# Peptides against a protein of PDB entry 5TUV, part 10

Target 1, 107 residues: chain A of PDB entry 5TUV
Amino acid sequence: KEVIDRLRYLKAEIEDLELKERELDQQKLWLQQSIKNVMDDSINNRFSYVTHEDICNCFNGDTLLAIQAPSGTQLEVPIPEMGQNGQKKYQINLKSHSGPIHVLLIN
Target 2, 107 residues: chain B of PDB entry 5TUV
Amino acid sequence: AQECQNLEVERQRRLERIKQKQSQLQELILQQIAFKNLVQRNRHAEQQASRPPPPNSVIHLPFIIVNTSKKTVIDCSISNDKFEYLFNFDNTFEIHDDIEVLKRMGM

## One batch from the design tools (peptide; made by RFdiffusion4, then SolubleMPNN)

Design b1_p9_2_s2 (from b1_p9_2, 5 letters changed)
Fold by OpenDDE base, seed 5:
Structure b1_p9_2_s2 (fold): chain B 107 residues (1-107), chain C 107 residues (1-107), chain A 9 residues (1-9)
Amino acid sequence: as target 1 above (107 residues)
Amino acid sequence: as target 2 above (107 residues)
Amino acid sequence: SQPLKFTLQ
């Protein structure tokens, strides 16, 4: 009897949690769309940038590459492999489908 | 009962997913706030300067930052249409998205 | 180390 009651309770709670999770999923979708709309606004888009100073303030002492690319651009970092010179290969692969990629050297 | 234990595990799994989703929503809200603050900052700055920044002095969103040692040798191969990039590094690097940069900027 | 995939948004 106690076990049966516990089972019923747990099943009911899990159903409630499923509802909560779906609610959160919908909220996420809504918020993502909201962000997209804000970023796609012509005025906001015009001012959606950072400066060299901004980047330099975030990172100290390293070479910095800023890679600007269209939304949806894919970035891949393969597992480092041994190169022909006996050195590990560290790579970044970028693939854009909608526009050119722009690279700036900051430091 | 074993069934109770199984449901307890499932319950806990769902609770953790919900917690993660709640955190993700909070991060999205912060992203939107950071973006709005960035836009506001830039609008104000351009108003004060009475001109836009030079084109090559800013990085437009979306972007990523790659940081590596100043000793790192970087080779870049670019497709003819600039849609595909291959970066080769002789040492390790770090990648940071624009969201993280905005966080570091205090936006 | 595992391969990293990222999509700009």
Scores: peptide ipSAE 0.205, ipTM 0.892, DockQ to the pose 0.860
Fold by OpenDDE base, seed 4:
Structure b1_p9_2_s2 (fold): chain B 107 residues (1-107), chain C 107 residues (1-107), chain A 9 residues (1-9)
Amino acid sequence: as target 1 above (107 residues)
Amino acid sequence: as target 2 above (107 residues)
Amino acid sequence: SQPLKFTLQ
């Protein structure tokens, strides 16, 4: 009886959790679309930028590169390997499919 | 019973997924808020200045920030159409996305 | 500023 009751309880709870998970999935999709719509709005797009000051306030003491690239741009950071001169190769590979990439040196 | 144990495992699995999805949803909400705040800030700032910022003084979304030592030498190879970039560093670097930057900005 | 070298491909 105890096991049977536990089984019934667990099955009911799992059913509730399934509903909750589906709800969260739908909410995520809705919010993702909402964010996209907001970002694609012409006015919002016009003002969707940060300044050099903004970046400098977030980081200190290092060289900062800002790389602006279209959504969907592929970014690859290969595992560092030994180069021809015995130096490890630290690399970033960027490939855009929808527009040019722009690079700014912040400091 | 084995069935009870199996259901308990499944229950726990679903609970963890739900927890993760709830966290991800919260992050998306924060992203949307941050973006809206950014837009409002910039719109207000440009209204006060009565002009847009210089083109090379701002970084448009989406972007990434590369952070590396002041001693790091950076070589960049660029395709003719600027769709492909290869960055070579003689030392380690960090990458931060625009979402993280907006968080650091307090948006 | 740090040395940045750019090469067109």
Scores: peptide ipSAE 0.136, ipTM 0.890, DockQ to the pose 0.038
Fold by OpenDDE base, seed 3:
Parts: C-alpha cells; structure tokens; sequence
Structure b1_p9_2_s2 (fold): chain B 107 residues (1-107), chain C 107 residues (1-107), chain A 9 residues (1-9)
C-alpha cells in the first residue's frame, strides 16, 4: 500500500516536472530570439560598445587586452602543456571567418 | 521498491535540469536588460558630446577581455588579414566575456 | 612599457 502510493505520487510529480521543463525550454527560445533581434537592430548595433574607462573600472592592476571579433569567431584555449624550454604553454587561438579581429591594449 | 528508487533518481535529475534552466533564463534576462541600458547610455553620451567617440577609443560588442599580470609576457602572431591570431603567454590569464563586463559595469 | 609583442605573418 505504501509503495503503491509512493509510486503514484512520484509518477505524477515527474509528469508535472516534464511540463515545467518544456515551458522553460520555450521561454528560453523566445528570449534568445528577442535578444538577437535587439542586438541586430541597426541603431542598437551602432551604440553597442564599451569604453576604455569602462574596462578599467572593472579590473585593477593587471594587463588588459580587449579582443573584438565578429560573432562566430572560434576561440580555443588549449590545456597548458610543457614547452621545449620547460615552460608551460598558455595560449589563445582565434580564428575569424566573417571579418578581421581587433585587439586593444587597455593598460 | 526498486521502481520507487528509479523514479526518485529520475525526479532528482529533472529537478536539477529545471534549476539549471531557470538560472540560465535569469542570466538571459539580465543580459538583455544590460544591453539595452548600455545602448541608452551611449546614445545619451553622444548626444551630449554632439559627436561619436573616436573609433579606437571604444570596444564594440562582441568582445572578450583577457586579464593577466603586468609581468606576463605576451606574444601575438597575426595573419596579414587579421583573421587569425595566436597569443602566447608565459603565465596564466583569465578570460571574461562581454556579458560579465556589462554586469561589472552595473548595466 | 608593456611586455606585449605583435608579429605579422
């Protein structure tokens, strides 16, 4: 009796969770499309930038590189490996297919 | 008993997925708000100045910020068309996306 | 100044 009641409860709860998950999936899709539409708007795109001051206010005491690249640019950060001189290799690989990459030294 | 245990595992899996999706949805909402606020800020600033900022003084979205020690030596190999970049660091670095930067800016 | 070097290839 107890087991049967527990089974019934669990099955009903799982069904409710399935509905909730599907709802969240749909909400995500709609929101993603909304964001894309806003960002792709010509007026919004014209003003979609930050300044050097903005970046400096976010970070302190380090070297800052700003890398601006087209959407879809491939970014790879390999697992650090030992180099020939016994130094670990820390790398960033960037490949753009849609346009040039722009690099700014902030500080 | 075994069936109950199986369903309890399934329930927990679904609950975790839902929690993750809810968090992701919240981040998307904040992203959209931050972007709109950024655009409004920049439009107002340019109206006050009666001119756009110099082209090399701003960083257009999308971008990433690379943060590393001032002691870090950075070597960058660039293709002639600036479509491919290879960065070599002699020490560790951090990468921050534009979304995180906007959050730090309080947008 | 900054230990940043760029090379074109």
Amino acid sequence: as target 1 above (107 residues)
Amino acid sequence: as target 2 above (107 residues)
Amino acid sequence: SQPLKFTLQ
Scores: peptide ipSAE 0.134, ipTM 0.889, DockQ to the pose 0.038
Fold by OpenDDE base, seed 1:
Order: sequence, then C-alpha cells, then structure tokens
Structure b1_p9_2_s2 (fold): chain B 107 residues (1-107), chain C 107 residues (1-107), chain A 9 residues (1-9)
Amino acid sequence: as target 1 above (107 residues)
Amino acid sequence: as target 2 above (107 residues)
Amino acid sequence: SQPLKFTLQ
C-alpha cells in the first residue's frame, strides 16, 4: 500500500540522515583538533597577535579594553544588581588558573 | 498514518540539526582561515620591519575586547599575581572575543 | 584622562 511504501521511504531517509550527522560530528572533531594544532604551533603562536590599530579599526569612539589571558581563564558577568548607593552594578570577574592576565587600554 | 507523521517530524528535526552542524563547521573553517591569515600578515610585517613589534603594542591571542562609553567609569581590582581581576562599571558594556575581532578585521 | 582606575589587592 502507498502508506507502507511511504513509511519504508521515510525510515530509509532517516537512516541516511543519521549517517550524515555522524559524518558531520567526526568532521567537527577533526577540524577542532586541526585548529588546536595550528594555534599551538610555536611559530604560529609567536605571530598570533593583533595591534592597537587593528582594534581601533574595528570599533569607533568608545573606551576599549583588551584583556589577554590564558586559555581556560574563567570569565563571569553577573546579572546586574542595584548597588548600595542605588547605582546599578555592572561587573566582569576574571580568574586565571595557569598564568597572568594582561589588560591594555586601547584608546 | 500516525506513524508516518511521527517519522516526518523526526526527519525534519534531523534535517534542521544537520543544517546547524553544517553552519557550525563552516564557522570553524573560517576561524582557521582567519588565524592563518593573521599569522601570515604578521610574519610578513615583521620581515619587512626587520624587528618584532614592541611588547605592549600588540595583543596576543586569546583575548577579549571590552567596549563601553567614554563616560563610563571603570574600576579594576587586581590580585598581586595578576591571576584575578574584578572590573566594576557604572554603565553597560559589550564583550567581543578574538574570533569576532578577526572577522571584523577581514581576516 | 580616562575614567579608569586600577587597584592592587
């Protein structure tokens, strides 16, 4: 019957989609490892930086802070709360576990 | 049939998930390309200048950019070992990661 | 001058 044929078709298609999804998952893992290898390379690491000019060209007319920290540094932005003086609190908390954090004022 | 409808819903769910994974994979590819282009640019620039840039003139990856109004008052408390930072702002701010910056740079 | 203060702990 037509319904039975449709069911068979859908089941076969879903099976193909399952295979495709697994393929994409494997490709993602491969690419993530590739990126890690490229970034961890000693020569690439030496040249993995941007300039003040680069940052200024990306943003206009504001105060810009550049925060450089080791991978894995904890970054927290708490939900804004009212301070004791009625001023709303906006915060960034940083905690590094492997090395120092460096802060630069860009403009 | 109800079973046919259930399979069609499942099929659509998988198709959307695959589409999302394909998009994420493309973003990773672009990130890797951007990083390689950054490294190449910097290597060439240093070769032409016959010297590396001054240490405080560049921002090494990984980093984040904090953008806020020039009117915003920023207070920063840092630990002695520079492993822990607390930023307080009297107004809103934006955070941008290094990946976004590289995109804005056209890498 | 910018409204930026740093305090060492």
Scores: peptide ipSAE 0.130, ipTM 0.890, DockQ to the pose 0.036

Design b1_p9_2_s3 (from b1_p9_2, 5 letters changed)
Fold by OpenDDE base, seed 3:
Structure b1_p9_2_s3 (fold): chain B 107 residues (1-107), chain C 107 residues (1-107), chain A 9 residues (1-9)
Amino acid sequence: as target 1 above (107 residues)
Amino acid sequence: as target 2 above (107 residues)
Amino acid sequence: SKPKKFTLQ
């Protein structure tokens, strides 16, 4: 009796959760499309930038590189390995397919 | 019962997925708001200045910020067309996307 | 603060 009641409850709850998950999936898709439309707008695109001051205000004291690249640019950060001189290798690889990459030293 | 245990595992799995999706949705909402605020800020600033900013004074989206110690030596190899970049660091670094930067800016 | 070194190769 107790087991049967528990099974019934769990099955009903899982069905409700399935509905909730589908709702969230649809909302995500809608919002992603909305964001894309806003960002792709010519006027918005013209003003979609930050300044050096903006970046400096977000980070204190360190060396800051700003890397601007087209959407879809591939970024790879290999696992640090030992170099030929016994130094750990820290690396970033960038590959763009649709346009040039621009790098700025902020400070 | 084994069936009851199986359903409890499934329920927990779904609950975790839903929680993750809810968090992701909230982040997307914040991204859209931040972007709109950024555009509005920049439009107003350019209107006040009666001119656009110099091209090398701003960082257009999408971008990433690489943060590393002032002591870090950075070497960069660039392809002729600037489509490929290889950065080598002699120490650790952090990568921050434009979304995080906009958050830190209070957008 | 010491100058930052960034080398383009």
Scores: peptide ipSAE 0.179, ipTM 0.893, DockQ to the pose 0.034
Fold by OpenDDE base, seed 1:
Structure b1_p9_2_s3 (fold): chain B 107 residues (1-107), chain C 107 residues (1-107), chain A 9 residues (1-9)
Amino acid sequence: as target 1 above (107 residues)
Amino acid sequence: as target 2 above (107 residues)
Amino acid sequence: SKPKKFTLQ
């Protein structure tokens, strides 16, 4: 009796959890679409920027590169390898397919 | 019974996955709020100044920030159409996305 | 054409 009752309880709970997970998946999809709509709005797009001051306030005492690129731009950071001079190579590769990349030095 | 144990493992797996999805959903909500706050701030600032900021004084979304030491030597190779960039660093660097920057800004 | 190289300091 006890084992059978426990099995029934667990099965019912798992079913409820399945429903909850599907609900969360739908909510995520809805929210992602909402964010996209907000960002793609012409007025919002016009004001979707940060200033040099904003960036400087977030980071102290370093060289900062701001790289603005269109959505979908590919960014690759290869595994550091030893260069010809015995120096490790640290690289960033950027490739855009839809528009130019803009780089700003913030110091 | 073994069946009870199997279902308990499944239940726990689902609970953990649901928790992760709930956390991800909250992050998306915060991203949307941060973006809306950024837009509102910028709209207000431009209204008060009665002019937009200079083009080279702002970084438009989407962007990334590369942070490295001031002693780091950075070489950049750019394609003619500015669609491809290769950055070489002689030392380590950090990459931060625009979402993280907005968080640091307190948006 | 060949990419242009710049060194940022």
Scores: peptide ipSAE 0.187, ipTM 0.895, DockQ to the pose 0.037; fails the geometry check
Fold by OpenDDE base, seed 5:
Structure b1_p9_2_s3 (fold): chain B 107 residues (1-107), chain C 107 residues (1-107), chain A 9 residues (1-9)
Amino acid sequence: as target 1 above (107 residues)
Amino acid sequence: as target 2 above (107 residues)
Amino acid sequence: SKPKKFTLQ
């Protein structure tokens, strides 16, 4: 009797949690669309940038590459393999489908 | 019963997913706030300067930052249309998205 | 280590 009641309770709770999870999923989609709309606004887009100073303040003492690319650009970092010279290969592969990629070197 | 234990595990799994989704929503909200703050900052700065920044001095969103040692040698191969990039590093590097950068900037 | 894949948003 107690086990049966516990089973019923757990099943009901899981159903409630499923509803909650779906609600959160919808909220996420809504918020993502909201962010997209804000970013795509002509005025906001015009001012959607950071400066070299901004980046330098975040990262001291390193070589910095700023890679600007369209939304949806794919970035891949393969597992480092041994190169022909016996050195590990550290690589970044970028592939854009909608526009050119721009790279800025910040020292 | 074993079935109760199985359902309790499932319940816990769902609770953790919900928690993660709630956290993700909070992060999205923060991203939106950070973006709005960035836009506001830049608008104000350009108003004060009565001119836009030089085009090569800013990095437009979306972007990523790659940081590595100043001693790291970086080779870049670019496709003819600049849609594909291959970066080779002789040492390790770190990748940071624009969202993380905005956080570090205190936006 | 595993390969990392990212998509710019």
Scores: peptide ipSAE 0.320, ipTM 0.897, DockQ to the pose 0.861
Fold by OpenDDE base, seed 2:
Structure b1_p9_2_s3 (fold): chain B 107 residues (1-107), chain C 107 residues (1-107), chain A 9 residues (1-9)
Amino acid sequence: as target 1 above (107 residues)
Amino acid sequence: as target 2 above (107 residues)
Amino acid sequence: SKPKKFTLQ
């Protein structure tokens, strides 16, 4: 029957898509590890920086905070709530577990 | 007929996931290229200058950029070990990761 | 709205 043939075709296609999805997952893991290895290389690490000029060219006219922190540092932005004076509180919480955080002000 | 429709929906769902994963892989490739270009730029610049940049003039990866209006008042509380930071803003702000910055730099 | 969370990588 036509319906049975269609079902068989769809099932076979889904199986092929499952294989493709697994292939992509493995490629992602490999690429992520490759990026990590490149960034952790001593020579690359030495030159893995941007300048104040680089940042200013990307963000004109604002006050800029550059926050350098170790990998794995957690950043949280709570939902803005009203303060005592009816002013909304905008906050950033930073927590590092592996090293100090460094903050630069760029104007 | 209903089973056929269910499988067609599942097929479409898998196709969309595959498309998303392919896009994510492309982004990771671009990130790796951008990083390599950054390292190459900095190596060349330091070679020409015959010295590294001043330590406070550069921002080492990983980092984030927080931008806000010049009128925004920023308060910062820091732990003794500099592992924990609390920022308070009297107005809205934006957060950008180092990957986005490298993209804006054209790396 | 939901709180925003980010981890440096």
Scores: peptide ipSAE 0.319, ipTM 0.895, DockQ to the pose 0.919

Design b1_p9_2_s4 (from b1_p9_2, 6 letters changed)
Fold by OpenDDE base, seed 1:
Structure b1_p9_2_s4 (fold): chain B 107 residues (1-107), chain C 107 residues (1-107), chain A 9 residues (1-9)
Amino acid sequence: as target 1 above (107 residues)
Amino acid sequence: as target 2 above (107 residues)
Amino acid sequence: SSPISFTLQ
């Protein structure tokens, strides 16, 4: 019957899609590991930097802070609350567990 | 049939997830390419200059960029070991990660 | 330019 044939077709297609999804998941894991290996390489790490000019070319007209911190550094942006003087408080909290944090004023 | 409709909905859901995963995979590929291009650029530049850049002239990965108005007052509290930072802003700010910066640089 | 201040703890 036509309906039975359609059901069989859909079930087969869903099985193929399940296989495709698993393939993509494996590819993602592989690529993530590859990126990690490339970034952790000593030679690549030595040259993994941008210049002040690079940053200035990406942004204009405002104050720019560059915050360099080790991987795994915790970054929190609390919900803005009203301060004692009636001014909203906008905050960034940083906590590193593996090394110092460095802050640069770009412009 | 109801069963056919249910399977068609499931098929469509899986197709959308696969599409999303394909896009995420493409972004990871672009990140890896951007990083490799950055490293190559810097290696070439240092070879031509026959010297590394001054330590305070570059921003090493990983980093974030904080962008705020030039009228924004910024207060920063720093721990003695520089492991903890608390930033206070009297106005809104934007945060951009190193991946976004590399994209804006055209890497 | 608006002031940017740093305080050591």
Scores: peptide ipSAE 0.146, ipTM 0.890, DockQ to the pose 0.037
Fold by OpenDDE base, seed 2:
Structure b1_p9_2_s4 (fold): chain B 107 residues (1-107), chain C 107 residues (1-107), chain A 9 residues (1-9)
Amino acid sequence: as target 1 above (107 residues)
Amino acid sequence: as target 2 above (107 residues)
Amino acid sequence: SSPISFTLQ
């Protein structure tokens, strides 16, 4: 009797959790669309930038490249492999489909 | 009973997934807030300066930051239309997205 | 700092 009651309780709780998980999934989709809409707004888009100073304040001591690429730009970082000269190959591949990529050397 | 134990494990698994999804939603909310704060900051700054910043002094979203040692040699090959970029590094690098930058800026 | 080179394709 007690085991059967516990099983029934657990099954009911799992069903409630399934509903909660689906609710969260829908909220995520809604929020992602909301963010996109806010970023695509013409006024917001005009002011959606950071300054050279902003970047410098976030990072210290290294070489920094700022790469502005349109939404949908493909970014690939291959697994490092040994090159022909025994040097490890570290690479970034970028491919844009909607506009030019802009690169700034920060420091 | 074994079935009861199995359901308790399943319940715990679902609770952890729900917790993770709730955290992810909170991060998305923070991203939206950070973006709105960035836009407001820039609007006020341009109003005070009575002009936009110089084009090469800012980087528009979306963007990435590549961070590497000052000793790293970087070679970049670009297409004529600037749609394709190939970066080669002789050492390791880190990539940071615009979301992380806004977080570091305290937006 | 180490040199950064850019080439057009």
Scores: peptide ipSAE 0.149, ipTM 0.886, DockQ to the pose 0.039
Fold by OpenDDE base, seed 5:
Structure b1_p9_2_s4 (fold): chain B 107 residues (1-107), chain C 107 residues (1-107), chain A 9 residues (1-9)
Amino acid sequence: as target 1 above (107 residues)
Amino acid sequence: as target 2 above (107 residues)
Amino acid sequence: SSPISFTLQ
């Protein structure tokens, strides 16, 4: 009957979509590895930087901190809480597992 | 039938996930292109200048940018090994990753 | 007061 046929059709379509999703997942993994390989190349790594001018051109005249850290560094921004002085606490927590963190002040 | 409706909802959910994954793949491709363009730019610039930039004049990838008001007071606590950083701000801030910066640079 | 300060833990 119509309902049974519709159910069969939908189930088959969902299976096809599952296959498509898995294909996309594999493509993502491949592309991520490709990006990593390109970035890890010695020549590319040597030239993988931006300048102070680049950063200044991207943002208006605020205080800018450039934080360079190894890949995999954990970054946490806690929910703002009230401080001891009654001010909200705005925080950034950084934890690196593979090397030091470097901070540059821009403007 | 209720079962048919449930499967239609599931189908739609999967279609949306697939769409999102396709978009994510496109973003990764753009990231790789932007990175390659950055490397090419820097390599050419250093060739023209016949020297590398000063070490503290550039920000190496990966990095983040923290943007805040010029009036914001920033306190940074650093671990002895410089693996852990705690930033305290007396006001709000924005965080931008290197990917966004490269986009803003037009890479 | 300085707008930015750094301290060691």
Scores: peptide ipSAE 0.142, ipTM 0.888, DockQ to the pose 0.040
Fold by OpenDDE base, seed 3:
Structure b1_p9_2_s4 (fold): chain B 107 residues (1-107), chain C 107 residues (1-107), chain A 9 residues (1-9)
Amino acid sequence: as target 1 above (107 residues)
Amino acid sequence: as target 2 above (107 residues)
Amino acid sequence: SSPISFTLQ
């Protein structure tokens, strides 16, 4: 009886969890679309920027590069490997398909 | 007994997925709020200044920030159309997306 | 601040 009751309880709980997971999936899709609509608005797009001061206030003591690129730009960071001169190579590869990439040195 | 164990594993797997999805949903909500606050801030600032900021003084979304030591040597190769970029670093770096930056800004 | 070089291809 104990095992049978436990099985019944677990099956019912899993069913409830499946429903909860589907609910969260729908909420995510709705919110993602909402964010997209807000960001694609012409007025919002005009004011969707940060300043050099904003970035400097977020980071201290390091070199900061800001890379602005169109949505969908591919970014690749390969696993560090040994270079020809015996030093590790640290790389960022960027490829845009819809517009130019802009790079700014912040400090 | 074995069936109970299998269902308990399944239950735990679903609970972890739900927890992850709840966290992701909260991040999306914060992202939307941060973006709206950013737009409002910039719109108000430009109204007070009676002019938009200079083009090269701001970083439009979407962007990333690359953070590395001031001692790091950075080499950048750029295509003629500025669609492709290759960055080489002689040391480690960190990448931060615009969402994280907005969080650090307190948006 | 830091040694940065850029090259066009």
Scores: peptide ipSAE 0.150, ipTM 0.889, DockQ to the pose 0.039

Design b1_p9_3_s1 (from b1_p9_3, 7 letters changed)
Fold by OpenDDE base, seed 4:
Structure b1_p9_3_s1 (fold): chain B 107 residues (1-107), chain C 107 residues (1-107), chain A 9 residues (1-9)
Amino acid sequence: as target 1 above (107 residues)
Amino acid sequence: as target 2 above (107 residues)
Amino acid sequence: EIAESFTLE
């Protein structure tokens, strides 16, 4: 009896959890679409930027590069390997398909 | 019973997934809020200045920030159409996306 | 061969 009751309870709870998970999935989808809509708005797009000051305030002392590229741009960082000159290669590869990439030196 | 134990394991698994999804949803909400706050800030700032900022003084979304030592030598190879970039560093670097930057900005 | 990769969005 107790085992049967526990089984029934667990099954019911799992069903509730399934509903909750689907709800969260739906909310995520809606929010993602909302974010896209907000970012694609002409006015919002016009003002969707940060300044040099903003970036400098976020980081300490290092050389900072700002790389602006269109959505969909792919960034790759190969595993560092020894180069032809005997130096390890630290690289960033960028590939854009929809527009040019812009690079700014912040400091 | 074994079935009871199995269901409890499944229940816990689902609870963890739900927890993760809740966290991810919260992050998305914060991202949207941060973006809206950024837009409002910039719009207000430009209204006060009665002009947009200089084009090379701002970084438009989406972007990434690369930070490295001031001693790091950076070389860049660019395609003719500026759709492909290859960065070479003689030392390690860190990459931060625009979402992280907005968080650090307190947006 | 690629240690890190992502797509800007």
Scores: peptide ipSAE 0.362, ipTM 0.901, DockQ to the pose 0.926
Fold by OpenDDE base, seed 2:
Structure b1_p9_3_s1 (fold): chain B 107 residues (1-107), chain C 107 residues (1-107), chain A 9 residues (1-9)
Amino acid sequence: as target 1 above (107 residues)
Amino acid sequence: as target 2 above (107 residues)
Amino acid sequence: EIAESFTLE
């Protein structure tokens, strides 16, 4: 029956797609590890920075805070809520576990 | 017949997910290339200058950029060990990661 | 609740 043949075909294709997805997941894992290895290299780490000029060229007209922190630092932005005086609260919470956080102001 | 329709929906779902994962892999490759280009640029620049840039003139990866109006009042509370930061803004802000910055820089 | 959260990599 045509329906039976179609079912068999679809099931086989889905199985192949599952294999493909697992392959992609593995490739992502290896690529992420490769990126970490490149960034952790002593020479690369020494030169892994941007300048004030770089940032200013990317953004115009606003106050810019550059926040440098070690890998693993957690950033949270609470949902804005009304304060006691009726003013909305806009916040950023940073928590580092492996080193200090450094902040630069760029006008 | 209904089973065929269900499997066809599932097949399409998996195909789209695979497409997304392929795109994400390409993005990771571009990130790695951008980082390598950044390192190369900085190495060349320091060779020409015969010295590294001043410590407070550069922003080391990983970092984020917070963008807000020049009229925005920013308050910051810092822990003694500089591991925890609390930023308060009286108006809205935008956050940009280092990957986006490298893209804007054309790396 | 948190509107936005991520970890620096």
Scores: peptide ipSAE 0.358, ipTM 0.898, DockQ to the pose 0.943
Fold by OpenDDE base, seed 1:
Structure b1_p9_3_s1 (fold): chain B 107 residues (1-107), chain C 107 residues (1-107), chain A 9 residues (1-9)
Amino acid sequence: as target 1 above (107 residues)
Amino acid sequence: as target 2 above (107 residues)
Amino acid sequence: EIAESFTLE
């Protein structure tokens, strides 16, 4: 029957898609591990930096802060609320667990 | 048939999810390429200069860039252990991660 | 309440 054949076809296709999704999930894991290995390499780590010029070329006309911190550092931006003086509070909270945070003023 | 329609909805759901995962995988590949290009650039530059850049002239990964108006007043409070930072702004700001910066750099 | 949050990688 036509309906039965369609159902069989759809079930088979969904099964193939499930396999494809699992394949992509595995590829993602492998790639993430590869990136981690590349970044953790001693030589690569030594040269993993950008310059002030690099940043200035990406942005213009504003105050730029560069915040360098260890991996795993938590960054939070609370919802803006009115301050004591009637001014809205815009803030960034940083919490590092493994090392110091370094802040640079760019341009 | 209702069952056929249910399976077709499920098929479409899976197809869209697979498409999203494929896009995410491509993004990771680009990140890896960008990082490798950055390292290669810096290695070559230091070889030509015959010296590393001054410590405070570069920003090491991982980092973020905070962009705000030059009129924005920024206050920074640091914890006793220097592991916690609080930034206060009197106006809005934008945050950009290192991945986005590398993209803007054309890496 | 936090409007934005993420972890540096």
Scores: peptide ipSAE 0.359, ipTM 0.901, DockQ to the pose 0.932
Fold by OpenDDE base, seed 5:
Formats: structure tokens, C-alpha cells, sequence
Structure b1_p9_3_s1 (fold): chain B 107 residues (1-107), chain C 107 residues (1-107), chain A 9 residues (1-9)
């Protein structure tokens, strides 16, 4: 009797959790669309940038590459493997499908 | 009973997913706020300067930042259409998206 | 195919 009651309770709770999860999914979708709309606005787009100073303030005195590319650009980092020089190769592969990629060196 | 245990595991899994989704929603909200603050900052700055920044002095969203040691040798190969880039590093690097940068900027 | 190559210092 107790086991049966526990089973019923758990099943009902899981059903409620499913509803909650769907609600969150809808909220996420809405928010993502909202962000897209805000970023696609002509005025906002015009001012959607950071400066060299901004980047330098965020990181130490290392070499910094700023890679600006269209949304949807694919970035891949292969597993480091030994290269022909006997050294591990560290790579970044970028593939854009909608426009050119721009690279800036931040000093 | 075994069935109760199975459902409890499922319940916990769903609870964790919900928790993660709630966190993701919060992050999206913060992203939108950060973006709006960035736009506001830049609009104000350009008004004060009475001119837009030089084209090569800013990084337009979306972008990524690659951080590596100053000693790291970086080689870049690009396709004719500049749609595909291959970066080779002789040492490790870190990648940061624009969202993380905005966070570090305190936007 | 690769059309341009450069090294960043």
C-alpha cells in the first residue's frame, strides 16, 4: 500500500516537472528571440562593439586575437596531436557560411 | 521497490535539468542586459567624442577572443574568400566568447 | 584552398 502510494506520488510529480520544463523551454525560446531582435536593431547593431582597451582590461599581457565573424561561424579545436616538427599542434579551424572573417591583433 | 527507486532517479534527473535551465535563463537575461549597457555606453561615448571610433579600433559583435602567451607563434592560413581560417599555435591557448568578455567588462 | 598565409608576432 505504501509502495503503491509512493509510485503514484512520484509519477504525478514527474508529470508536474515535465510541465515546468516545457515552460522553461518556452521562456528560453522567447528570450533568445528577444535578444536577437535587440541585436538586429539597426541602432543597437551600430553600437554593438568593444574597444581594444576593453579587451586589454579583461586579460593579462598576453597575445590577444580578436576574431569577428558572422553569426553561425563554426569554430573547431581539434585534439592536439604530434606534428611533423615533433611538437603538439594546437589548431583553431574557422568556417563561415555567410560572410568574411576579420582578425585583429590586440596589443 | 525497484520501480520506486527508478522513478526517484528519474525525478532527480528532471530536477537537475530544470535547475540547469533556470540558470541558463538567468544567464540569457544577463547577456541581454550587458548588451544594452554596452550599446548605451558606446552611444554616449560617441556623442561626447562627436565622432565614431576608427574602424580598426573596435571589434564588432559577434566575436571571440583567443588568448595565448606572447611567446606563442601563431600562423594563420585563409581561403581566397576568407570564409575559412586555419590557425596554428605552437602552444596552448584559451578561447573566450563575446558574452564572457562583456561579463569581464562589467557590463 | 589556402590562398594567403601569415604569421602573427
Amino acid sequence: as target 1 above (107 residues)
Amino acid sequence: as target 2 above (107 residues)
Amino acid sequence: EIAESFTLE
Scores: peptide ipSAE 0.224, ipTM 0.895, DockQ to the pose 0.044

